# Designs tried in a protein design run: peptides against a protein of PDB entry 5KEZ. Part 67

Target 1, 320 residues: chain A of PDB entry 5KEZ
Amino acid sequence: NVAIYNPFRPWWERYQPVSYKLCTRSGNEDEFRNMVTRCNNVGVRIYVDAVINHMCGNAVSAGTSSTCGSYFNPGSRDFPAVPYSGWDFNDGKCKTGSGDIENYNDATQVRDCRLTGLLDLALEKDYVRSKIAEYMNHLIDIGVAGFRLDASKHMWPGDIKAILDKLHNLNSNWFPAGSKPFIYQEVIDLGGEPIKSSDYFGNGRVTEFKYGAKLGTVIRKWNGEKMSYLKNWGEGWGFVPSDRALVFVDNHDNQRGHGAGGASILTFWDARLYKMAVGFMLAHPYGFTRVMSSYRWPRQFQNGNDVNDWVGPPNNNGVI

## One batch from the design tools (peptide; made by RFdiffusion4, then SolubleMPNN)

Design b2_p14_3_s1 (from b2_p14_3, 7 letters changed)
Fold by OpenDDE base, seed 1:
Structure b2_p14_3_s1 (fold): chain B 320 residues (1-320), chain A 14 residues (1-14)
Amino acid sequence: as target 1 above (320 residues)
Amino acid sequence: SFPTAEELYQQRQE
């Protein structure tokens, strides 16, 4: 991915890919293989946060400022490490003046235009689908069990399906023959927008962002909410079907006060309430549960906003 | 009252 130095190596640089090489600040491919093997050998499965909707930001300077030293040029849409070229992006498909998503009530813009300047891949093209599938299949062959598909809301469900149809079965060294990768899709659906979580049910599970938002409100005792209202928690609260839901109290985005959930989201910063929420989530049968493991950073609030919300995970291994 | 998708992803750019 892009190496960003201002601010210094933020967490979100990881979501600006310039190649599909397994060479980041988390480690190299050999180290990753080693981890996957060790985990699988003790029954711990690995799924990968796969960023396949886009490459890096259109405004990033061309060069070799990347975690694996690969050259890239956002201006000319050149990503030779893949390779991608100008033919592999939705620049001509997006009809907005800026090239970015300008109206989230227009599903076509949401899917065909750039997400906050991130170069939008033309997932309708078989070439692009194949390059992504090759990346994911490489991971499957290493021994991962599945994927989180980042920014799924910004991809057409049919394009996702086309990629998934190209995927190998899981590695038979650790999984039963014929096993399929576990898929869940990041879709932010809090209502009010045309794109719905249900659009993606055919591809796998989806994130239910209403879960953490509503649970936080209840546990915080906001707006007169009562614990007794949780009697019909899950589908009774308008959430997606349990067998399609991946649920969580917080994620890396809303842990920093951003994204779906707002100020209601409980985090490790509110330890007691957070433990209550996580405990409830684990005890209740609704959805597939995910527990967050995060890190502290030096928060600095200005006008109600943490100006240090960019701080990335600790690094002490010398990986650039 | 909830942040939009745009607000969620704004941090992903310089």
Scores: peptide ipSAE 0.167, ipTM 0.812, DockQ to the pose 0.175
Fold by OpenDDE base, seed 4:
Structure b2_p14_3_s1 (fold): chain B 320 residues (1-320), chain A 14 residues (1-14)
Amino acid sequence: as target 1 above (320 residues)
Amino acid sequence: SFPTAEELYQQRQE
C-alpha cells in the first residue's frame, strides 16, 4: 500500500493499495506465512481484510512510496505491480463531475465512482476479477481461512460473486478438503440508502452496523431505551438474519469521531459501557461475533473532531 | 443520528 508520511503512517494507508504484494508495515510475505502457519497449528484462523474495491487515492503522488517499494502512478492509473492500467478502472463509467461518489442515494455512483478519491476498480472486467482472485487465492494457499471484503457496498454483488467463484478451497493442510473461505462483507446499511445488506447475502455474511449503533443507544439509555427491550434482540430489531450477520460493537472506522462514527457507538474509551456491550454481544446467540481490539491514541478534538483520528496502532517509526 | 457510509470513509482521505 501507499506509504503516507503526512500524517505519519496513518492506519488508513493500508486501505490504499498499490499492489497485492504481501509486504506491509507488519512484515513481509515470509513472516506472514510463518504467522499463518503458527496460528493455524494452534487452531487460530486468519481472516484477511481484503481491499479489492479500489487502489490508492487519485491524488497520491506517483512514485515508489509504498510499503513494498512498488512503483505506481495514480494519475495514469498505472499499477504495474498488479498490473493495472487505465482500462481497469471505472473512470469512464462514473458520471459524476468529480469522479467521486457525490450522492449515496444513487447506487450506481456508490459502486462505480471513487470512494473518497480512491481509484475505483472496474470489477466488471474478468481481468480485474482474476487479478483479485489471484491475490486472494495466494492468501488461501498460504492458509488463511477467509476474508473481510472491504467496502463491499461499493462493489456490485455480482462482481463479488464472480471473484468468489474463482477462489480455491482452503488449504487442506489445516482445513477439511473442500472447505470454502469464510466471507464477510463490509456493507454499511443503516437504512435510508438504496443499497441494502440483503443484496449481498448470496456472497456471505454482512456486517450489521445497526447492531453496534442500536446496542449503544440501549446501553446509553438514549431515547428511553431499556435493557429489557433487548429481549427480542436480533431479527426482532430489524437486523439481518442471524446466519448472515457479522456483529460487532465497534470497528476501526466508527470508533473515531462523533460525526463519522455516530455518538451511539460504544468504544473502549467508555470502558464500563463497552464491557457491558461486548459481554452482551458474546452472550447473545445472534450473529457471528467480532471483538474489536484497538488501542489508545492521543485524541485531540478540534471543533468536535479528533484531529488525530489517523493514528494507527502502536508502532516503531511506522513499523508495527 | 447514525453516520452515513460517506462519513465513515472520510477518514481515508489524505
Scores: peptide ipSAE 0.162, ipTM 0.813, DockQ to the pose 0.165
Fold by OpenDDE base, seed 5:
Structure b2_p14_3_s1 (fold): chain B 320 residues (1-320), chain A 14 residues (1-14)
Amino acid sequence: as target 1 above (320 residues)
Amino acid sequence: SFPTAEELYQQRQE
């Protein structure tokens, strides 16, 4: 991915890929392979956060400022480490003046235009689908158990399906023969927009962002909410079917207060309430549960916003 | 009451 130095190596640089090389601040491919093997050998499975909707931002300077030194040129849509070129992006498909998503009530813009300047891959092309499938299959062959698909809301469900149809069975060294990768898709559906979580049920589970948001309001006792209202928690609260839901109290985005759920989201900063929320989540049968493991950073609020929300994991001068 | 998708991903920009 792109190496960002202003701010200094933020967490979100990971979501600006320039190649599909397994070479980041977390380690190289050999180290990753070693980790996957060690984890699998003790019954811990690995699920990869796969960024396949886009490459890096269109405004990033060309060069070799990346975690593995790969050259890239956003201006010319040149990513030779893949390789991608101008033919592999939705620049001509997007009909907005800016090339970015301008109206989230237009599903075609949400899927075909750039997400906040991030170069949007032409996932309708078999070539692009194949390159992504090759990346994911490499991970499958290493021994991962499945994937979180980042920014799934911004991909056509049919394109995702086409990619998934190209995937190998899981590695038989650790998984039963014929096993398929576990797929869960990041779809932010809090209502009010044309794209729905149900659009993606055919591809796998989806993130239920209503879960953490609503649970937070209840535990915080906002707006007169009571624990007794949780009697019909789950589908009764308008959530997706349990067998399609991946649930969580917080994630890396909304932990920082700017993601789906807003200020209602409970985090480790609210220790007592957070423990209550996580305990409830683990005790309740609704959905597939995900527990957050995070880190503290020096929060600095200005006008209600943490100016240090970019801070990544503990590191030594950029080295994790 | 909830942040938009645009607000969520805004942090991914320089």
Scores: peptide ipSAE 0.146, ipTM 0.806, DockQ to the pose 0.221
Fold by OpenDDE base, seed 3:
Structure b2_p14_3_s1 (fold): chain B 320 residues (1-320), chain A 14 residues (1-14)
Amino acid sequence: as target 1 above (320 residues)
Amino acid sequence: SFPTAEELYQQRQE
C-alpha cells in the first residue's frame, strides 16, 4: 500500500493499495506465511481484510513511496505491480463532476464512482476479477480461512460473486477437503439509502452496523432505552437474519466516531460499558461475533472531532 | 440520527 507520511503512517494507509504483494508495515510475505502456519497449527484461523474495491487515492503522488517499494502512478492509473492501467478503472463510467461519489442515494454512483478519491476498480472486467481472485487465492493457498471484503457496499453484488466463484477451496493441510473460504462483507446499511444489506446475502455474511449502534444506545440508557428491550434482540429489532449477520460492538472506523453508529458506539475508552456490551454480545446467540482489539492514541478533539483519528497502532518509526 | 456511511470512509482521505 501507499506509505503516507502526512499524517505520519496513518492506519488507513492500509486501505490504499498499490499492489497485491504481501509486503507491508506489518511484515513481508514469509513472515505472514509463518504467522498463518503457527496460528493454524493451534486452531486459530486467519481472515484477511481484503481491499478489492479500489486502489490508492487519486491525489497521491506517483513514485515508489509504498510499503513494498512498488512503483505506482495514480494520475495515470498505472499500477504495474498488478498490473492495472487506465482501462481497469471506472473513470469513464462515473458521471459525477468530481469523479467521486456525490450522492449516496444514487446506487450507481456508490458503485461506479470513487470512494473519497480512492481509484475505483472496474470490477465488471474479467481481467480485474481475475487479478483480485489471484490475490485472494494466493492467500487461501497460504492457509487463510476467509475474508472480510472491504467496502462491499461500493461493489456490485454480482461482481463480488464473480470473484468469489474463482476462489479455491481452503488449504487441506488445515481445513477439511472442499472447504470454502468464510466471507463477510462490509456493508453499511443503517437504512435510508437504496443499497441494502440484503443485496449481498448471496455472497456471504454482512456486517450489521445497527447492532453496535443500537446496543450502544441501550447500554448508555439513551432515549429511555432499557435492557429489558433486548428481549427480542436481533431480528426483532429489524436486524438482518442471524445467519447472515456479522456483529460487533465497534470496529476501527466507528471506534473513532465516524460513520455508522456515531457517538452511541461503545469503545474501550468507556471500559465498563464496553465490557458490558461485549459480554452481552458474546452471550447472545444472534449473529457471528467479532471482538475488537485496539489501542490507545492521543485523542485531540477540535469542534467535537478527534483530529488524531488517523493514528495507527503502536509502531517503531512506521513499522509495527 | 447516526452518521452516514459516507462519513465512515472520509477519514481514509489524505
Scores: peptide ipSAE 0.133, ipTM 0.802, DockQ to the pose 0.165

Design b2_p14_3_s2 (from b2_p14_3, 4 letters changed)
Fold by OpenDDE base, seed 1:
Structure b2_p14_3_s2 (fold): chain B 320 residues (1-320), chain A 14 residues (1-14)
Amino acid sequence: as target 1 above (320 residues)
Amino acid sequence: SFPSAEQLYLERQK
């Protein structure tokens, strides 16, 4: 991914890829293989947060300022480490003046335009689909069990399906022959927008962002909410079907006030309430549960916003 | 016909 130095190596630089090389501040490919093997050997399975909707931001300077040293040029849409070129992006499909998503009530903009300047891949192209599939298959062959598909809301479900149809079965060293990868898709659907979680049910599970948002309000006793109201928690609260839901109290985005959930989201900063929420989530039979593991950073609130929400995980490997 | 990794995980929890 791109190396961002202002602010200094933020967490979100990881979501700005310039190649599909397994070479980041989290480690190199050998280290990743080692981890996957060790985890699989004790029954711990790995899924990868796969960033396949886009490459890096259009405003990032060209050069080799990336975690694996790969050259890239956002201005010319040149990512030779893949390789991608100007033919592999949706610049011509996006009809907005800026090239960015300007109206989230326009599904075509949401999917064909750049998410906050991130160069939007032309996932309709078989070439692009194949390059992504190669990346994911490489991970499958290493031994991962599945994927979180980042920014799925911004990809056409059919394009995702086309990519998934190219995927190998899981590595038979650790999984039964013919096993398919576990897929869950990040889709933020709180209602009010044309893109719905149900659009993606055919590809796998979907993140249910209503879960953490609503649970937060209940645990916080906002708006007169009571724990007793959770009797019909799940579908009864208007959530997606349990067998399509991946649920969580918080994620890295809404932990920082980004994405969906707002101030209702409980995090480790609210330790007691957070433990209550996580405990309830793990005890209640709805959806596939995910527990967050995060870190502290020096929060500094200005006008209600943490100006240090960019701070990445502890890392002393500043060389890459 | 073959289970997903998710299904395998869920079945193991039973």
Scores: peptide ipSAE 0.025, ipTM 0.523, DockQ to the pose 0.016; fails the geometry check
Fold by OpenDDE base, seed 5:
Structure b2_p14_3_s2 (fold): chain B 320 residues (1-320), chain A 14 residues (1-14)
Amino acid sequence: as target 1 above (320 residues)
Amino acid sequence: SFPSAEQLYLERQK
């Protein structure tokens, strides 16, 4: 991914890829392979956060300022380490003046235009699908168990399906023959927009962001909410079917207060309430549960916003 | 009451 130095190596630089090389601040491919092997050998499975909707931001400077030194040029859509060129992006398909998503009530814009400047891949092209599949298959062959698909809301479900259809079965060294990768898709559906979580049920599970938002409201006793109202928690609260839901109290985005759920989201900063929420989540049968592991950072609020919400994991001058 | 989808990803372009 791109190396960002202003602010200094933020967490979100990881979501701006310039290649599909397994070479980031978290480690190199050999270290990753070693981790996957050791984890699998003790029954711990690995699921990769796969960024396949886009490459890096259109305004990032060209050059070799990336975690693995690969050259890239956002201006010309040149990513030779893949390789991608201008033919592999949706610039000509997006009809907005800016090239960015301007109206989230237009599903076509949401999927064909750039997400806040992130160069949008032409996932309708078999070439692009194949390059992504090659990346994911490499990970499958290493021994990962599945994937979180980042920004799935911004990809056509059919394009995702086409990629998934190219995937290998899981590595038979650790998984039964014929096993398929576990897929869960990040889709933010809190209502009010045309794209629905149900559009993606055919590809795998979907993140249910209503879960953490509503649970936070209840435990915080906002708006007169009571825990007794959790009697019909799950589908009764308008959530997706349990067998399609991946649930969580918080994630890396909404932990910082500006993601889906807003201020209702409970985090480790509110230790007692957070423990209550996580305990309830683990005790209740609804959905597939995900528990957050994070870190503390020096929060500094200005006008209600943490100006240090960019701070990444503990590091030594950029080295994790 | 919830932030928009656009607001969610704004930090990625800071």
Scores: peptide ipSAE 0.041, ipTM 0.740, DockQ to the pose 0.177
Fold by OpenDDE base, seed 4:
Structure b2_p14_3_s2 (fold): chain B 320 residues (1-320), chain A 14 residues (1-14)
Amino acid sequence: as target 1 above (320 residues)
Amino acid sequence: SFPSAEQLYLERQK
């Protein structure tokens, strides 16, 4: 991915890929392989946060400022390490003036235009699908168990399906023969927009962002909410079917206060309430649970916004 | 009543 130095190595640089090389701030491919092996050997499975909707930001300077030194040129859509070229992006398909998503009530924009400047891959193309599948298959062959698909809302479900159909079975060294990768898709559906979580049920589980948002309001006792109202927690609260739900109290985005759920989201900053929420989540059978492991950072609020919300995990001069 | 999805990825663009 792109190496960002201003601010210094933010967490979100990981979501600006320039190649599919397994070479990041956390280590090289051999180290990753070693980790996966060690984890699998003790029954811990690895799920990769796969960034396949886009490459890096369109405004990033061309060069070799990347975690593995790969050259890239956003301006010309040149990512030779893949390789991708201008033909592999939706520049011509997006009809907005900026090239970015301008209206989230336009599903076509949401999927065909750039997410906040991130170069939008033409996932309709078999070539692009295949390159992504190759990346994911490499990970599968290493021994990962599945994937979180980042920004799934911004990909056509059919395109995702096409990629998934290209995936190998899981590595038989650790998984039963014929096992399929576990897929959960990040789809932010809080209602009011045309894209629905149900659009993605065919591909795997989806993130249920209403879960953390609603649970937060209940535990915070907002709007007269009571714990007793959780009696029909799950589908009874309008959530997606349990077998399609990936549930969580918070994630890296909304714990920074600007994401889905707003101020209702509980985080480690509110330790007691957070423990209550996480405890409830783990105790309740609804959905597949995900527990967040985060970190403290020096929050500095200016005009209601944390100017340090970019801060990544504890690291040594950028190396995690 | 929820923040726009647009806000979720603002930092990723930088």
Scores: peptide ipSAE 0.028, ipTM 0.701, DockQ to the pose 0.207
Fold by OpenDDE base, seed 3:
Structure b2_p14_3_s2 (fold): chain B 320 residues (1-320), chain A 14 residues (1-14)
Amino acid sequence: as target 1 above (320 residues)
Amino acid sequence: SFPSAEQLYLERQK
């Protein structure tokens, strides 16, 4: 991915890929392979956060400032390490003036335009699908168990399906022959927008962001909410079917207080309430559960917003 | 009443 130095190596630089090389702040490919092997050998499975909707931001300077030294040029849409070129992006398809998503009530914009400047891949193209599948298959062959598909809301479900249909079975060294990768898709659906979580049920599980948002309000006793109201927790609260839901109290995004839950989201900063929420989640049968492991950072609030919400995990001069 | 989904991705723009 691109190496960002202003601010200094933020967490979100990981979501600005310039190649599909397994060479990042966390280590090189050999180290990753070693980790996957060691984890699998003790029954711990690895699921990769796959960033396949986009490449890096359009405003990032061209050059070799990336975690594996690969050259890239956002301005010309040149990512030779893949390789991608201008033909592999949705620049001509997006009809907004800025090239970015401007209206989230326009599903076509949400899928075909840039997510906050991130260069939007033309996933309708078989070439692009194949490059992504090759990346994911490489990971599968290494021994990962599945994937979180980042920014799935911004990809057409059919394009996702086309990619998934190209995937190998899981590595038989650790998984039963014929096993398929576990897929869960990050789809932010709190209602009010045309794109729905149900659009993605056919590809795998989806993130249920209503879960953490609503649970937060209940645990916090906001708006007269009571724990007794959790009697019909799950589908009874309007959540997606349990067998399609991946649930969580917080994630790396909404932990920072904005979007998909806002201030209701419980985090480790509210230790007691957070433990209550996580404990409840783990005890309740609804959905596939995910527990967050995070870190402290020097929060600095200005006008109600943490200006240091970019801060990544503890690191040694950018190396984790 | 929650912030828009777009807000989650603002940091990634930089």
Scores: peptide ipSAE 0.052, ipTM 0.761, DockQ to the pose 0.162

Design b2_p14_3_s3 (from b2_p14_3, 6 letters changed)
Fold by OpenDDE base, seed 5:
Structure b2_p14_3_s3 (fold): chain B 320 residues (1-320), chain A 14 residues (1-14)
Amino acid sequence: as target 1 above (320 residues)
Amino acid sequence: SFPSSEQLYRELQK
């Protein structure tokens, strides 16, 4: 991914890829293989956060300022480490003046235009699908158990399916022969927009962002809501079917303020209430549960916004 | 009641 120095190595630089090489601030490919092996050997499975909707931001400077030193040029859409070129992006399909998503009520913009300037890959092309599949298959062969598909809302479900259809079975050294990768897709569906979580049920599980938002409201006792109202928690609250749901109290985005769920989201900053929420989630049978492991950062609020919401994991002068 | 997806992504400082 790109190495961002202003601000200094933010968490979100991880979501600006320039190659599919396994060289990051967390380590190299050999170290990753070692971790996956050690985890698998004790029954801990690894699921990779796969960023396949886009490459880096269109305004990032060209050069070799990346975690693996790979050259890239956003201006010319040149990513030779893949390789991608201008033919592999949706610039010509997006009809907005800026090239970015401008209206989330227009499903075609949401999927064909750039998410906050991130160069949008042309996932309709078999070439692009194959390059992504090669990346994911490499991880499968290393021994990962599945994937979180980042920004799935911004990809056409059929394009995702086409990629998934190219994937290998899981590594038989640790998984039963014929096992398929576990897929869960990040889709933000709080209602009111044309893209629905149900559009993606055919590809795997989906994130249920209503879960953390509603649970936070209840535990905070907002709007007169009571714990007793959780008697029909799950589908009874309008959530997706349990067998399609991945549920969580918070994630890295909504932990930082005005993301999906807003101020209702409970986090480690509210320790007592957060423990109650996580405990309830783990005790209740609805959905596949995900527990957050995060870190403290020096929050600094200005005009209601944390100006340090970019801060990444603890590090020593950029080295994790 | 809930923040829009547009608000979420525009707040990302990419």
Scores: peptide ipSAE 0.033, ipTM 0.756, DockQ to the pose 0.161
Fold by OpenDDE base, seed 4:
Structure b2_p14_3_s3 (fold): chain B 320 residues (1-320), chain A 14 residues (1-14)
Amino acid sequence: as target 1 above (320 residues)
Amino acid sequence: SFPSSEQLYRELQK
């Protein structure tokens, strides 16, 4: 991915890929392979946060400032390490003036335009699908168990399906023969927008962002909510079917006080309430649970916004 | 009552 130095190596640089090389702030491919092996050998499975909707930001300077030194040129849509070229992006398909998503009530913009400047891959193309599948299959062959598909809301479900159909069975060294990768898709559906979580049920589980938002409201006792109201927690609260739900109290985005869930989201900053929420989540059968492991950072609020919300995990001069 | 997805993703490129 792109190496960002201003601010200094933010967490979100990981979501700006320039190649599919397994060479990051956390280590090289050999180290990753070693980790996967060691984890699998003790029954810990690895699920990769797969960034396949886009490459890096369109405004990033061309060069070799990347975690593995791969050259890239956002301006010309040149990512030779893949390789991708201008033909592999949705520049011509997006009809907005900026090239970015401007209206989230327009599903075509949401899927065909750039997410906040991130170069939008033309996932309708078999070539692009295949390159992504190759990346994911490489990981599968290494021994990962599945994937979180980043920004799934911004990909057409059919395109995702096409990629998934190209995936190998899981590595039989650790998984039963014929096992399929576990897929969960990040789809932010809090209502009010045209893209629905149900659009993605065919591909795997989806993130249920209403879960953390509603649970936070209840535990915070907002709007007269009571714990007793959790009696029908799950589908009874309008959540997606349990077998399609990936549930969580917070994620890296809403943990930072913005976006989906708003101020209701509970985080480690409110330790007691957070423990209550996580405990309840783990005790309740609804959905597939994801527990957040985060970190403290030096929050600096200016005009109600944390100017340091870019800070990534504890690291040594950028190396995690 | 929830922040829009637009608001969320705009925060990613600071």
Scores: peptide ipSAE 0.033, ipTM 0.755, DockQ to the pose 0.168
Fold by OpenDDE base, seed 3:
Structure b2_p14_3_s3 (fold): chain B 320 residues (1-320), chain A 14 residues (1-14)
Amino acid sequence: as target 1 above (320 residues)
Amino acid sequence: SFPSSEQLYRELQK
């Protein structure tokens, strides 16, 4: 991915890929393979956060400032390490003036335009699908158990399906023969927008962002909410079917006070309430549960927003 | 009253 130095090596640089090489601030491919092997050998499975909707931001300077040293040129859409070129992006499909998503009530913009400047891959192209599948298959062959598909809301469900249909079975050294990768898709559906979580049920599980948001209000006793109201927690609260839901109290985005959930989201900053929420989540049968492991950072609030919400995990001069 | 989905990935903005 791109190495960002202003701010200094933020967490979100990981979501600006310039190649599908497995060399980042976390380590190289050999180290990753070693970790996957060691984890699998003790029954701990690895699920990769797969960033396949886009490449890096369109405004990032061209060069070799990347975690694996690969050259890239956002301006010309040149990512030779893949390789991608200008033919592999949705620049010509997006009809907004900026090239970015401007209206989230326009599903075509949400899928075909750039997410906050991130170069939007033309996932309708078999070439692009195949390059992504090759990346994911490499990971499968290493021994990962599945994937979180980042920014799934911004990909057409059919394009995702086409990619998934190209995937190998899981590595039989650790998984039963014929096992398929576990897929969960990050889809933000709090209502009010045309793209729905149900659009993605056919590809795998989806993130249920209503879960953490609503649970936060209940645990915080906001708006007269009571614990007794959790009697019909899950589908009874309008959440997606349990067998399609991946649930969580917080994630890396809404932990920082923005995105889906807002101030209701409970985090480790509110330790006692957070433990209550996580404990409830783990005890309740609804959905597939995900527990967040995070870190402290020097929060600085300006106008109600943390200007340091970019801060990544503790690191040694950018190396984790 | 939740933040808009548009606010996600705001750190990735130009």
Scores: peptide ipSAE 0.036, ipTM 0.767, DockQ to the pose 0.170; fails the geometry check
Fold by OpenDDE base, seed 2:
Structure b2_p14_3_s3 (fold): chain B 320 residues (1-320), chain A 14 residues (1-14)
Amino acid sequence: as target 1 above (320 residues)
Amino acid sequence: SFPSSEQLYRELQK
């Protein structure tokens, strides 16, 4: 991915890929292989956050400022380490003046235009699908158990399916023969927009963002909400079917106050209430559960926003 | 009401 120095090595640089090489601030490919093997050998499975909707931001300077040293040029859409070129992006398909998503009520914009300037891959092309599948298959062959698909809302479900259809079975050294990768898709669907979580059920599980949002209001006792109202928690509250849901109290985005769920989201900053929420989630039989393991950072609020929301994991001058 | 996805991604402007 790109190496960002202003601000200094933010968490979100990881979501601006310039190659599919397994060399980042987390380590190199050999170290990753070693970690996956050690984890699998003790029954801990690895699921990769796969960023396949886009490459880096269009405004990032060309050069070799990347975690693996690979050259890239956002201006010319040149990513030779893949390789991608200008033919592999949706610049010509997006019809907005800016090239970015401007209206989230237009599903075509949401899928074909750039997410906050991130260069949008032409996932309709078999070449692009194959390059992504090669990346994911390399991980599968190493021994990962599945994937979180980042920004799935911004990809056509059929394009995702086409990629998934190219995937190998899981590594039989650790998984039963014929096992398929576990897939869950990040889709922010709180209602009110045309793209629905149900559009993606055919590809795997989806994130249920209503879960943490609603649970937060209940545990915070907002608007007269009571714990006793959770008797029919799950589908009874309008959530997706349990077998399609991946549920969580918070994630890295809404832990920083970013959109989905708003101020209702509970985090480790409110320790008592958060433990109650996580405990309830683990006890109640709805969805596939995900527990957050995070870190503290020096929050500084200005006009209701944390100006340090970019801060990544603890590090030694950029080295994790 | 909940923040829209549009509002969320505006905050992620890089």
Scores: peptide ipSAE 0.032, ipTM 0.751, DockQ to the pose 0.159

